# Peptides against a protein of PDB entry 4HTP, part 39

Target 1, 231 residues: chain A of PDB entry 4HTP
Amino acid sequence: SQTVASHVPFADLCSTLERIQKSKGRAEKIRHFREFLDSWRKFHDALHKNHKDVTDSFYPAMRLILPQLERERMAYGIKETMLAKLYIELLNLPRDGKDALKLLNYRTPTGTHGDAGDFAMIAYFVLKPRCLQKGSLTIQQVNDLLDSIASNNSAKRKDLIKKSLLQLITQSSALEQKWLIRMIIKDLKLGVSQQTIFSVFHNDAAELHNVTTDLEKVCRQLHDPSVGLSD

## One batch from the design tools (peptide; made by RFdiffusion4, then SolubleMPNN)

Design b1_p12_2_s1 (from b1_p12_2, 5 letters changed)
Fold by OpenDDE base, seed 4:
Structure b1_p12_2_s1 (fold): chain B 231 residues (1-231), chain A 12 residues (1-12)
Amino acid sequence: as target 1 above (231 residues)
Amino acid sequence: MEHLEKLIEELE
């Protein structure tokens, strides 16, 4: 079955997240998220105009925006150090070179940008001159690859994890990889709370999530902002 | 990116 996520470029989500992060005020952050959400819902209505009882929802995007609430897929088993080593290998960076050392020593201040401790930002600057300008992955494809990583981690298939990571990396821009890293590490640094994200999504979203802890259920049941839990 | 593509091909 066709899903909204199969049509929405991952780049669009990343651009939205980038705008949210760069925005200083809460109101502006909310506006950017709302615009993306409204666009998603509009596309959903158009895509499913002649189809009733679809299970499609905002869940594929929401689970990437709130990765700490992920309960469907198992742990990735990926840390910053693993990603650093992977990038050094994939980009053929000299091990004693500046870029390799930046990735490995991401916790120490290495520059004027104040990005110490933010591996994704450090990676972004290393990747920017080396990666594609435009990615090709949809949100669905990103989730499929992340599912593969989690599954293979559970199965202790390290080579297959690497394969899926390579597919993500080779089909993503530097900006997309920045956000992908943050999704994997489960820290987006948006400057907006989980509660705010839920409140913008639906008035009853926080309550339903508190009871069910099921992000997919929240997205499905509260897909329509005009239909509440008591309806 | 050519290097990455080659690595993917080697894993396939």
Scores: peptide ipSAE 0.013, ipTM 0.503, DockQ to the pose 0.023
Fold by OpenDDE base, seed 3:
Structure b1_p12_2_s1 (fold): chain B 231 residues (1-231), chain A 12 residues (1-12)
Amino acid sequence: as target 1 above (231 residues)
Amino acid sequence: MEHLEKLIEELE
């Protein structure tokens, strides 16, 4: 069966996350998330108008927004140093050049942007003049590639991990890669709490997650914001 | 979200 995630570009999620990060007030951050969620639910209703018993939900997006709560997918085994080396190779950066050194020494305060310690921001500025302006991946395709990475990490197939990473990188804009890196490292830096994300999604979401620790169950059971746990 | 709105219109 078709899913909402198979139709939503990964770029749309990333642009929403970027707006949330840049917003100063809590209310404005919440508004951007709510607008994305409401659009998703509306599209779900249209896509599945003739099929009432579907398992499709917000889960494909939620697991990317709250990657630290991932329990279905195994560990990626990917760190910033691995990504730095991959980018240096892929972009053919001089080893002693400024950009290669920025990626490898991302923790050291350098430059005017104040991005020390945030590898994703360092990578963004290196990638911006070198990458596609628009990516081609859907949210489903991103999750499929991340599943492949986790599975191959468990199987100790480093070559296949690299292959999937290259597919993600070559089909993504610099902005999309910034957020993809943060999803893999499991730190989005949105400036809103997990509790806030759950409360906007559904009034009972935090409670159900505290009991089950299962994001998919939370998203499926509480898909309709008007239907509570006790109903 | 303009893109999703367009997709919804295409489904209707």
Scores: peptide ipSAE 0.041, ipTM 0.773, DockQ to the pose 0.955
Fold by OpenDDE base, seed 5:
Structure b1_p12_2_s1 (fold): chain B 231 residues (1-231), chain A 12 residues (1-12)
Amino acid sequence: as target 1 above (231 residues)
Amino acid sequence: MEHLEKLIEELE
């Protein structure tokens, strides 16, 4: 069956995350997340209008928003240093050049941006003048590629890991890559807690997750905000 | 990006 995630551009999620990060107050951050979630639920209702028994849920997006809670997908085996080397290669950056050194020495302050220690932000500025203006991936496609990376890491297929990473990179804008990096590293730096995200999603979400530790079950069982855990 | 596309083609 078709899913909401197969229709939603990854760019839409990244734009929402960017707005959340740039927002100063908790209330504004919550508003941006709520708007995305409400839009998702409305699209779900329209897409599945004649099909009441579906397994589709917010899970494909939630697992990217809360990547530290991922339990279905195995470890990627990807660190900042690996990504730095990959970008140097794919962008054909001089090894001793300014941009290559920025990526490799991302923990050391190099300029006025204050991005020291945030590899994703450093990568963003290197990528911005070099990458596509608009990506083409859906949320479903991003998850499929991430599944491939995890599977190939488990199988020790380094060449296939590189292939999947290249597919992600070539079909993503600099902004989308910034957020993709943060999803892989499992630190989004949104400025809102896990509890806040769950509370906005459903009143019983935090409780159900505490018991089950199953993010898909939380998203599926509590898909409707008006239907409680006991129902 | 053009360089990257070439690298992908080489892996396929």
Scores: peptide ipSAE 0.015, ipTM 0.501, DockQ to the pose 0.022
Fold by OpenDDE base, seed 1:
Structure b1_p12_2_s1 (fold): chain B 231 residues (1-231), chain A 12 residues (1-12)
Amino acid sequence: as target 1 above (231 residues)
Amino acid sequence: MEHLEKLIEELE
């Protein structure tokens, strides 16, 4: 069946995350998240206007925003070093070149942007002049590819992992890849807590998650911000 | 966001 995630470009989520990250104040960060969420809910209502009891929810986005809470998808088995090597290969970067060394030695301060230790930011600047200006993936497609990576990691199929990663990379802008990397590594650096994200989503979200540890249940049961756990 | 809003309008 149709889902909101199948219609929402991954770029839209990434742009929202970028705005949140760049915002200094908590209130501004919350505003950007709320705007995305409200738009999502509005789209949900329009998409499912004639359908009751759908299982569709904010879960496809929420699991990317709070990747550390992922329990459905198995481990990716992907580290920064693997991504560095993949980018060097894909972009045909000279191994002894500045950009290759930046990716491999991402923990060492380079003095340029102060991005030491943040592989995603280093990757962004390497990718920006080399990749697509606009990505083509939906949130659903990103999740499907991430599911494939996790499944193939479990099956020890490194070749298929690489294939899915290449699909993600080749269909994503530098900005999208920055956030995708952070999702895979499970560190978004948004500057807002998990509790804040839950509180904006629904007043009862933190409580329900604490009990169930099931992010999908949280998103489905508390899809309507006006309907509480006690209702 | 603008793109999503446009998609919403198309569904309404």
Scores: peptide ipSAE 0.039, ipTM 0.767, DockQ to the pose 0.803

Design b1_p12_2_s2 (from b1_p12_2, 6 letters changed)
Fold by OpenDDE base, seed 2:
Structure b1_p12_2_s2 (fold): chain B 231 residues (1-231), chain A 12 residues (1-12)
Amino acid sequence: as target 1 above (231 residues)
Amino acid sequence: MEHLEKLIKELE
């Protein structure tokens, strides 16, 4: 079935997340999230205007925004060290070079940006001069690739994990990869709480999630902000 | 979002 996520570029989500991260104060962060959400809902209504009983929802985006609440896909088995080694290989970085060492020793302050311990930011600056300016992946495609990674991790197929990672990397901008890394590591550093995200999504979202622990159910049942749990 | 708004207009 056709989904909103199959039409929304991953770049659009990443740009929204970047704006949220850079914004000062709760109100401005909320505004950026609300704008993305409202656009998503509007697109959903247009896409599904002739179909009332669709299972499509904000879930494909929400599970990337709140990756720590992911329950459908299992663990990726990916650590920063693995990504560092992959980038060194893919970008053909000298192993004893500055950029390779930055990636491998991401926890050690290098004095440039104060990004010690934030692998995604370190990766971003290494990738920025080397990667595509614009990615080509949709939110659905990103989720499909992440599903593949989790499935292959469970199956202990390291070769296929690498294949899916390479597909993600080669079709993404540096900014998209920054956020993709944070999604995989499950730390977006948005500066806005989970409770705030739920509250903006729907007044009943936090309550329903607390009861069900099912992010997809929350997104599906509370897709319309005007329709409550009791309706 | 500019891109999504464009897509929405195309569907309307």
Scores: peptide ipSAE 0.041, ipTM 0.787, DockQ to the pose 0.910
Fold by OpenDDE base, seed 4:
Structure b1_p12_2_s2 (fold): chain B 231 residues (1-231), chain A 12 residues (1-12)
Amino acid sequence: as target 1 above (231 residues)
Amino acid sequence: MEHLEKLIKELE
């Protein structure tokens, strides 16, 4: 489909999120998000230059950045323990080995990294030496696969859930999987609030979301930062 | 990830 999300690599979003997470100051975090958003809007304008009334917006990215606000797709039914078991199987890790135990016991202190309780970080270090260096998925493809997972969870089709997860994993770098896990678990640990994300996106975004609770509507109606709710 | 790719093929 002719959308920005179909052209933007998932890796680009993950790199942005990584920069945000690593930044210590609020201002620096905001800068990284703003740069990604501005790039997205610029690409949108170029892509749709000769097309009016497009429904395309930042929504495909926003729903991954603020996964706790997802209302379109149903629950994934995926927890850390399920992912741990999946990775053990997929990576053929010895069940009693160090890496398998790290994944299963992610809540306990694992030593030098201080990542206790952060499953995604623990998974990252297990995956880093085992996964491809560069992923191939676009943001659109990631969302399509996540939609599939949610749909199949609702339908109680566990095998098809596994299939979609395998597709995500196989086509993603360790870094991309770190962020994908956080998106699925709905905790990005960016160190920046929802309010800040909305504020950077559009001055009226928080207000519109508070009223509608519709993230897509927020992204579509407030796509242009210069056009407000009252316009 | 050859092992993972094999698993995917088995599910297809």
Scores: peptide ipSAE 0.015, ipTM 0.547, DockQ to the pose 0.023
Fold by OpenDDE base, seed 5:
Order: sequence, then structure tokens, then C-alpha cells
Structure b1_p12_2_s2 (fold): chain B 231 residues (1-231), chain A 12 residues (1-12)
Amino acid sequence: as target 1 above (231 residues)
Amino acid sequence: MEHLEKLIKELE
């Protein structure tokens, strides 16, 4: 069956995350997340209007928003240093050049941006003048590629890992890559707690997750905000 | 990005 995630551009999620990060107050951050979630639920209702028994849920997006809670997908085996080397290669950056050194020495302050220690932000500025203005991936496609990376990491197929990463990179804008990196590293830096995300999603979400530790089950059982855990 | 596209084709 078709899913909401197969229709939602990854760019839409990334733009929402960017707005959340740039927002100063908790209330504004919550508003941006709520708007995305409400839009998702409305689209779900329209897409599945004549199909009441579906397994589709917010899970494909939730697992990217809360990547530290991922339990279905195995480890990627990807660190910042690996990504730095990959970008140097794919962008054909001089090894001793300014941009290559920024990526490799991302923990050391190099300029006025104050991005020291945030590899994703450093990568963003290197990528911005070099990448596509608009990506083409859906949320489902991003998850499929991430599944491939995890599977190939388990199988020790380094060449296939590189292939999947290149597919992600070539079809993503600099902004989308910034957020993709943060999803892989499992630190979004949104300034909103896990509990807040769950509370906005459903009143019983935190409780159900504490018991089950199953993010898909949480998203599926609590898909409707008006239907409680006991129902 | 053109260089990247070439690398992808080489891996296919």
C-alpha cells in the first residue's frame, strides 16, 4: 500500500526543522512542529479515505526527528571524519585547501560563525555554493537509503555504503544535507526535548514509549490524537 | 556535483 512518506518531500521536513532551530522560544518551536504534524495527519486522512485498516503512520518522519530512538535500523558505522573524507573526494577539494581543512578540523574554530564542533554546519557552508538548490528525495526514499547503509554496514560492504551515501548527497540541497548529517550522527540540536516532541504528538506518547521503547508502535497506536492508550 | 555524478556512475 502507498504511504504518506512516499509523497512528502524530504525538503519539507528539513525546512520545518530549520524553522524550529531558528525559533527563539519553546512555543514557536512547538508551533512549527505541530503544523507539520497536522499537515501529515490531514494528508493521511485524504490518502487513506477509503481504506480504514492501514499500518501507515507518522513513524517514517518521527524516526528522523528522534534518530537517537531508532531501534529497527542497525548502526550506520558513519562518523564525522568519514563524511569529511567523502566530501573532500566527491567535491574534489584540495587536501591542504581551506575547505578540506575546515571539514577535517571541524572541532577547531576557524572563523566568525561560531560553528566549531558542529560538523553539519561546517559542511553546510562548504556545500552551499557547490550543491543543488532543491533536492528531489521523499521521506520514504531517504529512509530506504538509510536502511541500505545500515544493512551494508552490517555486511561490511563499504563500497555499497559509499554508493548509497552518494545517492543521498547528489539528490539533496546543502540544507537537506545539513539535516541528513545530523540525523546520521543522531543530534539535531533543535532546542526542544524528546518529551516535548512526544507531548505534541500525543498525550500518551511518552508513557507508551517508556513501556515499549518501540517508536513505530507509538506512532501507529497513537496516530489519532483523540484516541487514548486505553481505547 | 558533476564530479559526484561521475563517481556514482562508476559505482553502478
Scores: peptide ipSAE 0.016, ipTM 0.549, DockQ to the pose 0.022
Fold by OpenDDE base, seed 1:
Structure b1_p12_2_s2 (fold): chain B 231 residues (1-231), chain A 12 residues (1-12)
Amino acid sequence: as target 1 above (231 residues)
Amino acid sequence: MEHLEKLIKELE
């Protein structure tokens, strides 16, 4: 069946995350997240206007925003070093070149942007002049590809992992890839806590998650911000 | 966000 995630461009989520990251104050960060969430809920209501009891929820986005809480998808088996090597290959970067070395030695300060230790930021600047200006993936498609990666990692099919990664990379802008990397590595660096994200989503979200540890259940049961756990 | 808003309007 149709889902909100199948209609929402991954770029829209990434743009929201970028705004959150760039915002200095907690209130501004919350505002950006709330705006995205409200739009999502509004779209949900419109999409499912004639359908009751749908299982569709904010979960497809939430699991990308809070990737450390992922319990459905198995481990990706992907580290920064693997991504570095993949980008060097894909972009045909000289191994001894500045950009290749930046990716491989991402932990070492380069003095340029102060992005030492943040592989995603280093990758962004390498990718920006080389990749698509606009991505084409939906949130659903991103999740499908991530599911494929996790499944193939479990099956020890490195070739298929690479295939799915290439699909993600070749269909994503530099900004989208920055956030995708952070989702895979499970560190978004938004500057807002998990509790803040939950509190904005629903007043009872943190409590329900604490009990169930099921992010999908949290998103489905607390889809309506006006309907609480006690209702 | 703008794109999503457009999609919402198309569904209304």
Scores: peptide ipSAE 0.040, ipTM 0.774, DockQ to the pose 0.810

Design b1_p12_2_s3 (from b1_p12_2, 5 letters changed)
Fold by OpenDDE base, seed 1:
Structure b1_p12_2_s3 (fold): chain B 231 residues (1-231), chain A 12 residues (1-12)
Amino acid sequence: as target 1 above (231 residues)
Amino acid sequence: MEHLEALIEELE
């Protein structure tokens, strides 16, 4: 079945997240999220114009925006140290070089950027001059690869985990990888609360999530902002 | 977002 997520580039989500993060005020952060959401809903309506009963929803994006609320996908088993080693290998970084040491010692202040403890930001600056390729993944493809990683982690297939990670990395820009890392680590640092995200999505979203703890149900049942829980 | 808007226009 056709989904909105199969059409939306992952880059579009990442650019939105970047705008949200860079915005200082709550109102501006909300505006950027609302614009993305409204565009998503508009695309949904156009895509499913002739189909009344669809299960498609904002869930594919929402689970990446609120990765700490993920309950369907199993644990990735990926830590910053694993990613650091992978990048060193993939980028052929000298192990004693400045960039390799930045990735491995990401918790230690190493520069003027003040990004100590934020592995994704450190990775971004290492990747930026080295990533020449425009990102090509859709939101659905990213979720499929993340599902593969989680499944293979459960199955203890380390080789297949690496394969899926390499596919994510090689098909993503430095900016997309920054956000992908944050999604995997489950810390987006957007500067907006979960409650704010829910409130923008739907007035009843927080309540429904508190009861069900099911992010997909929240996204499906409250897809229409004009239709409430009591309706 | 500009890309998504373009995709919407193609469907419409």
Scores: peptide ipSAE 0.037, ipTM 0.752, DockQ to the pose 0.816
Fold by OpenDDE base, seed 4:
Structure b1_p12_2_s3 (fold): chain B 231 residues (1-231), chain A 12 residues (1-12)
Amino acid sequence: as target 1 above (231 residues)
Amino acid sequence: MEHLEALIEELE
């Protein structure tokens, strides 16, 4: 079945997240998220115009925006050190070179950017001159690959994990990879709280999530902002 | 956002 996520480029989500992160005030952060959400809902309505009662929802995006609340897929088993080693290998970086050392020693401030401890930002700067300018993945494809990683982690298939990671990396821009890393590590650093995200999504979202702890249910049941939990 | 809007227009 057709889903909104199968049409929305991952780049669009990443661009939104980047705007949110760069925004200084809460109001501007909210605006950027709201714009993305409204566009998503509008697309949903258009896509499903002739098909009522679909299960499609904002969930594919929401689970990437709030990765700490992921309950459907198991742990990725991926840490910064693994990603660092992967990038060193993939990019053929000299092991004793500046960029390799930046990735491996990401916790130590070595640069002027103040990005100490943020592996994704360090990776971004390493990747920017080396990666594609435009990614090709949809949100659905990203989720499929992440599902594969989680599944293969559970199965202890390290080679297949690497394969899926390579697919993600090779089809993503540096900016998309920055956000992908943050999604995997489960720290987006948006500067906006979970509560705020829920409040923008739906007035009853936080309450429903607190009861169910099911992000998909929240997204599906509260897909329409005009329909409340009690309706 | 711009790309998503374009996609909406194609559906509509």
Scores: peptide ipSAE 0.037, ipTM 0.760, DockQ to the pose 0.818
Fold by OpenDDE base, seed 3:
Structure b1_p12_2_s3 (fold): chain B 231 residues (1-231), chain A 12 residues (1-12)
Amino acid sequence: as target 1 above (231 residues)
Amino acid sequence: MEHLEALIEELE
Protein backbone atom coordinates (compact mmCIF):
# COMPACT_ATOMS: atom_id res chain seq x y z
CA SER B 1 0.00 0.00 0.00
CA GLN B 2 1.06 3.58 -0.61
CA THR B 3 2.40 5.67 2.24
CA VAL B 4 2.83 9.39 2.72
CA ALA B 5 6.54 8.77 3.30
CA SER B 6 6.86 7.27 -0.19
CA HIS B 7 5.81 10.62 -1.68
CA VAL B 8 7.57 13.12 0.59
CA PRO B 9 11.12 14.03 -0.45
CA PHE B 10 13.72 13.71 2.27
CA ALA B 11 14.84 17.19 1.22
CA ASP B 12 11.54 18.62 2.47
CA LEU B 13 12.11 17.23 5.94
CA CYS B 14 15.69 18.50 5.94
CA SER B 15 14.59 21.98 4.88
CA THR B 16 12.09 22.02 7.74
CA LEU B 17 14.74 20.90 10.23
CA GLU B 18 17.10 23.58 8.94
CA ARG B 19 14.43 26.25 9.43
CA ILE B 20 13.77 25.01 12.95
CA GLN B 21 17.47 25.07 13.82
CA LYS B 22 17.96 28.58 12.45
CA SER B 23 14.85 30.00 14.07
CA LYS B 24 15.20 32.14 17.15
CA GLY B 25 12.81 31.32 19.93
CA ARG B 26 10.47 28.47 20.73
CA ALA B 27 7.45 29.92 18.93
CA GLU B 28 9.11 30.09 15.51
CA LYS B 29 10.59 26.62 15.90
CA ILE B 30 7.15 25.27 16.74
CA ARG B 31 5.61 27.05 13.75
CA HIS B 32 7.96 25.38 11.28
CA PHE B 33 7.35 21.94 12.75
CA ARG B 34 3.58 22.48 12.82
CA GLU B 35 3.52 23.54 9.19
CA PHE B 36 5.30 20.36 8.13
CA LEU B 37 3.07 18.20 10.29
CA ASP B 38 -0.14 19.83 9.08
CA SER B 39 0.93 19.36 5.48
CA TRP B 40 1.70 15.72 6.18
CA ARG B 41 -1.71 15.11 7.75
CA LYS B 42 -3.47 16.87 4.90
CA PHE B 43 -1.61 14.75 2.37
CA HIS B 44 -2.46 11.63 4.35
CA ASP B 45 -6.16 12.44 4.20
CA ALA B 46 -6.02 13.03 0.46
CA LEU B 47 -3.92 9.94 -0.26
CA HIS B 48 -6.11 7.64 1.81
CA LYS B 49 -9.51 9.26 1.21
CA ASN B 50 -10.95 6.01 -0.19
CA HIS B 51 -9.19 3.66 2.21
CA LYS B 52 -10.25 3.09 5.78
CA ASP B 53 -8.20 1.52 8.55
CA VAL B 54 -4.77 2.31 7.11
CA THR B 55 -1.74 1.89 9.37
CA ASP B 56 0.11 4.75 7.68
CA SER B 57 1.07 7.56 10.05
CA PHE B 58 3.65 10.26 10.78
CA TYR B 59 5.96 7.56 12.21
CA PRO B 60 8.43 7.49 9.26
CA ALA B 61 9.15 11.18 9.82
CA MET B 62 8.87 11.17 13.61
CA ARG B 63 11.51 8.46 14.02
CA LEU B 64 13.94 10.64 12.05
CA ILE B 65 13.06 13.76 14.05
CA LEU B 66 13.40 11.92 17.38
CA PRO B 67 16.04 9.30 16.54
CA GLN B 68 16.95 8.87 20.22
CA LEU B 69 13.57 7.20 20.68
CA GLU B 70 14.14 4.61 17.96
CA ARG B 71 13.33 1.12 19.27
CA GLU B 72 12.45 -0.80 16.11
CA ARG B 73 15.89 -0.66 14.48
CA MET B 74 18.91 -2.17 16.09
CA ALA B 75 22.06 -0.08 16.46
CA TYR B 76 23.70 1.21 13.29
CA GLY B 77 27.21 0.71 14.60
CA ILE B 78 28.27 3.95 12.92
CA LYS B 79 30.36 6.66 14.55
CA GLU B 80 31.81 9.94 13.35
CA THR B 81 35.22 8.37 12.75
CA MET B 82 33.74 5.81 10.38
CA LEU B 83 31.92 8.50 8.44
CA ALA B 84 35.05 10.63 8.30
CA LYS B 85 37.04 7.79 6.79
CA LEU B 86 34.26 7.01 4.34
CA TYR B 87 34.06 10.61 3.15
CA ILE B 88 37.82 10.84 2.76
CA GLU B 89 37.74 7.74 0.59
CA LEU B 90 34.64 8.65 -1.40
CA LEU B 91 35.68 12.25 -2.07
CA ASN B 92 39.29 11.23 -2.68
CA LEU B 93 40.49 13.80 -0.16
CA PRO B 94 44.23 14.02 0.45
CA ARG B 95 44.93 12.33 3.78
CA ASP B 96 47.11 15.17 4.97
CA GLY B 97 44.84 17.81 3.45
CA LYS B 98 42.85 20.42 5.31
CA ASP B 99 39.43 18.86 4.68
CA ALA B 100 40.46 15.34 5.67
CA LEU B 101 42.01 16.64 8.87
CA LYS B 102 38.88 18.66 9.65
CA LEU B 103 36.75 15.53 9.40
CA LEU B 104 39.12 13.38 11.46
CA ASN B 105 39.73 16.03 14.10
CA TYR B 106 36.21 17.42 14.19
CA ARG B 107 36.42 18.02 17.95
CA THR B 108 39.33 20.42 17.59
CA PRO B 109 38.41 24.06 16.91
CA THR B 110 40.09 24.40 13.53
CA GLY B 111 37.25 26.06 11.66
CA THR B 112 36.17 29.68 11.33
CA HIS B 113 32.51 28.86 11.88
CA GLY B 114 32.78 27.69 15.48
CA ASP B 115 31.50 24.23 14.55
CA ALA B 116 33.98 22.33 16.71
CA GLY B 117 32.47 19.14 18.04
CA ASP B 118 29.64 19.08 15.50
CA PHE B 119 30.72 16.57 12.89
CA ALA B 120 27.63 17.13 10.75
CA MET B 121 28.37 20.84 10.33
CA ILE B 122 31.99 20.17 9.49
CA ALA B 123 30.93 17.56 6.96
CA TYR B 124 28.41 19.98 5.46
CA PHE B 125 31.05 22.54 4.58
CA VAL B 126 33.32 19.88 3.11
CA LEU B 127 30.45 18.44 1.07
CA LYS B 128 28.81 21.67 -0.11
CA PRO B 129 31.19 22.35 -3.01
CA ARG B 130 31.41 18.65 -3.94
CA CYS B 131 27.89 17.21 -3.80
CA LEU B 132 24.80 17.44 -5.97
CA GLN B 133 22.46 20.34 -5.30
CA LYS B 134 19.24 18.33 -5.09
CA GLY B 135 18.77 14.90 -3.57
CA SER B 136 16.48 12.21 -4.95
CA LEU B 137 15.49 10.19 -1.88
CA THR B 138 12.07 10.01 -0.27
CA ILE B 139 11.59 9.64 3.47
CA GLN B 140 10.60 6.01 2.89
CA GLN B 141 13.77 5.31 0.92
CA VAL B 142 15.91 6.86 3.64
CA ASN B 143 14.23 4.69 6.25
CA ASP B 144 14.66 1.60 4.07
CA LEU B 145 18.37 2.27 3.77
CA LEU B 146 18.69 2.90 7.50
CA ASP B 147 16.86 -0.37 8.16
CA SER B 148 19.34 -2.10 5.90
CA ILE B 149 22.27 -0.59 7.77
CA ALA B 150 20.93 -1.70 11.15
CA SER B 151 20.14 -5.19 9.90
CA ASN B 152 23.55 -5.61 8.30
CA ASN B 153 25.27 -4.29 11.41
CA SER B 154 23.53 -6.99 13.41
CA ALA B 155 24.66 -9.54 10.83
CA LYS B 156 28.22 -8.12 10.86
CA ARG B 157 28.14 -7.47 7.11
CA LYS B 158 30.39 -4.43 6.87
CA ASP B 159 30.45 -4.52 3.09
CA LEU B 160 26.68 -4.18 2.86
CA ILE B 161 26.67 -1.40 5.46
CA LYS B 162 29.10 0.52 3.29
CA LYS B 163 26.95 -0.09 0.23
CA SER B 164 23.86 1.37 1.88
CA LEU B 165 25.81 4.34 3.21
CA LEU B 166 27.14 5.04 -0.26
CA GLN B 167 23.61 4.99 -1.63
CA LEU B 168 22.53 7.51 0.98
CA ILE B 169 25.51 9.77 0.35
CA THR B 170 25.49 9.72 -3.45
CA GLN B 171 21.78 10.51 -3.65
CA SER B 172 21.79 13.36 -1.13
CA SER B 173 22.72 17.04 -1.15
CA ALA B 174 25.15 18.45 1.37
CA LEU B 175 22.28 19.78 3.47
CA GLU B 176 20.49 16.45 3.41
CA GLN B 177 23.69 14.70 4.45
CA LYS B 178 24.15 17.12 7.34
CA TRP B 179 20.80 16.07 8.74
CA LEU B 180 21.24 12.41 7.83
CA ILE B 181 24.47 12.35 9.84
CA ARG B 182 22.68 13.87 12.80
CA MET B 183 19.92 11.27 12.51
CA ILE B 184 22.46 8.43 12.48
CA ILE B 185 24.40 9.88 15.41
CA LYS B 186 21.05 10.62 17.09
CA ASP B 187 21.61 14.30 17.90
CA LEU B 188 19.69 16.83 15.80
CA LYS B 189 20.50 19.95 17.84
CA LEU B 190 17.16 21.52 16.95
CA GLY B 191 16.97 23.66 20.06
CA VAL B 192 13.52 22.31 20.90
CA SER B 193 12.79 19.59 23.43
CA GLN B 194 11.25 16.18 22.86
CA GLN B 195 8.35 17.29 25.03
CA THR B 196 7.69 20.23 22.75
CA ILE B 197 7.70 18.02 19.65
CA PHE B 198 5.19 15.67 21.27
CA SER B 199 3.06 18.55 22.49
CA VAL B 200 2.79 19.96 18.99
CA PHE B 201 2.04 16.54 17.52
CA HIS B 202 -0.76 15.70 19.96
CA ASN B 203 -1.78 16.76 23.47
CA ASP B 204 -1.65 13.14 24.67
CA ALA B 205 1.53 12.12 22.83
CA ALA B 206 3.97 12.57 25.70
CA GLU B 207 1.76 10.59 28.06
CA LEU B 208 1.26 7.71 25.63
CA HIS B 209 4.97 7.57 24.88
CA ASN B 210 5.85 7.58 28.57
CA VAL B 211 3.67 4.52 29.06
CA THR B 212 4.42 2.54 25.90
CA THR B 213 7.83 3.82 24.74
CA ASP B 214 6.48 2.93 21.29
CA LEU B 215 6.87 5.80 18.86
CA GLU B 216 4.92 4.07 16.08
CA LYS B 217 2.01 3.43 18.42
CA VAL B 218 2.04 7.08 19.45
CA CYS B 219 1.95 8.23 15.84
CA ARG B 220 -0.74 5.77 14.80
CA GLN B 221 -3.11 6.09 17.74
CA LEU B 222 -2.80 9.85 17.92
CA HIS B 223 -2.77 10.51 14.19
CA ASP B 224 -5.84 12.73 14.48
CA PRO B 225 -5.12 15.70 16.75
CA SER B 226 -8.81 15.94 17.64
CA VAL B 227 -9.10 12.36 18.92
CA GLY B 228 -7.63 11.74 22.35
CA LEU B 229 -6.58 8.63 24.26
CA SER B 230 -9.78 8.60 26.26
CA ASP B 231 -12.05 8.67 23.22
CA MET A 1 5.07 23.30 2.28
CA GLU A 2 4.64 24.00 -1.40
CA HIS A 3 5.67 20.60 -2.67
CA LEU A 4 3.16 18.68 -0.58
CA GLU A 5 0.43 21.14 -1.48
CA ALA A 6 1.08 20.51 -5.14
CA LEU A 7 0.93 16.77 -4.59
CA ILE A 8 -2.36 17.12 -2.74
CA GLU A 9 -3.82 19.06 -5.63
CA GLU A 10 -2.83 16.27 -7.98
CA LEU A 11 -4.57 13.69 -5.81
CA GLU A 12 -7.87 15.67 -5.58
Scores: peptide ipSAE 0.037, ipTM 0.758, DockQ to the pose 0.956
Fold by OpenDDE base, seed 5:
Structure b1_p12_2_s3 (fold): chain B 231 residues (1-231), chain A 12 residues (1-12)
Amino acid sequence: as target 1 above (231 residues)
Amino acid sequence: MEHLEALIEELE
């Protein structure tokens, strides 16, 4: 069946996340998230106008925004050091060069940008002059590739993990890769709490999640902001 | 990026 996630570019989510991160105030951060969510719901209504019994929901996006709450996928088995080595190989960076050393020693303060300890930001600056300006992946495709990584990690198929990572990297901009890294590592650094995200999504979302711990169920049951848990 | 594309082609 056709889903909203199959039509929404991953770049749109990343742009929203970037705006949220750059916003200083809570109100502005909330506004950017609300605008994306409202757009998603409007698209859902248009896409499924003649089909009221669909299971499609905000879940494909929500699981990327709150990756620490992911329970459907198994562990990726990917750490910053693995990604550093992968980028050095893929970008053919000299192993003793500045960029390779920045990726490997991401915890060490290097330079004036204050990016020490944030691997995704360090990777972004290395990737920016080397990657495509615009990615081609949808949110559904990103989730499919992440599912593949998790499944292959469970099966101990390192070659297939590398293949899926290569597909993500080659079809993504530097900005999209920054956010992909943060999704995989499960630390988005948005500056808004999980509670805030749930409260904007639906008034009953936090309560339902506390009881069920099922993010898909939360997104499906509370898809309509006007329909509560007792409805 | 060209190097990445070549690596993907080798894996396919």
Scores: peptide ipSAE 0.013, ipTM 0.486, DockQ to the pose 0.023

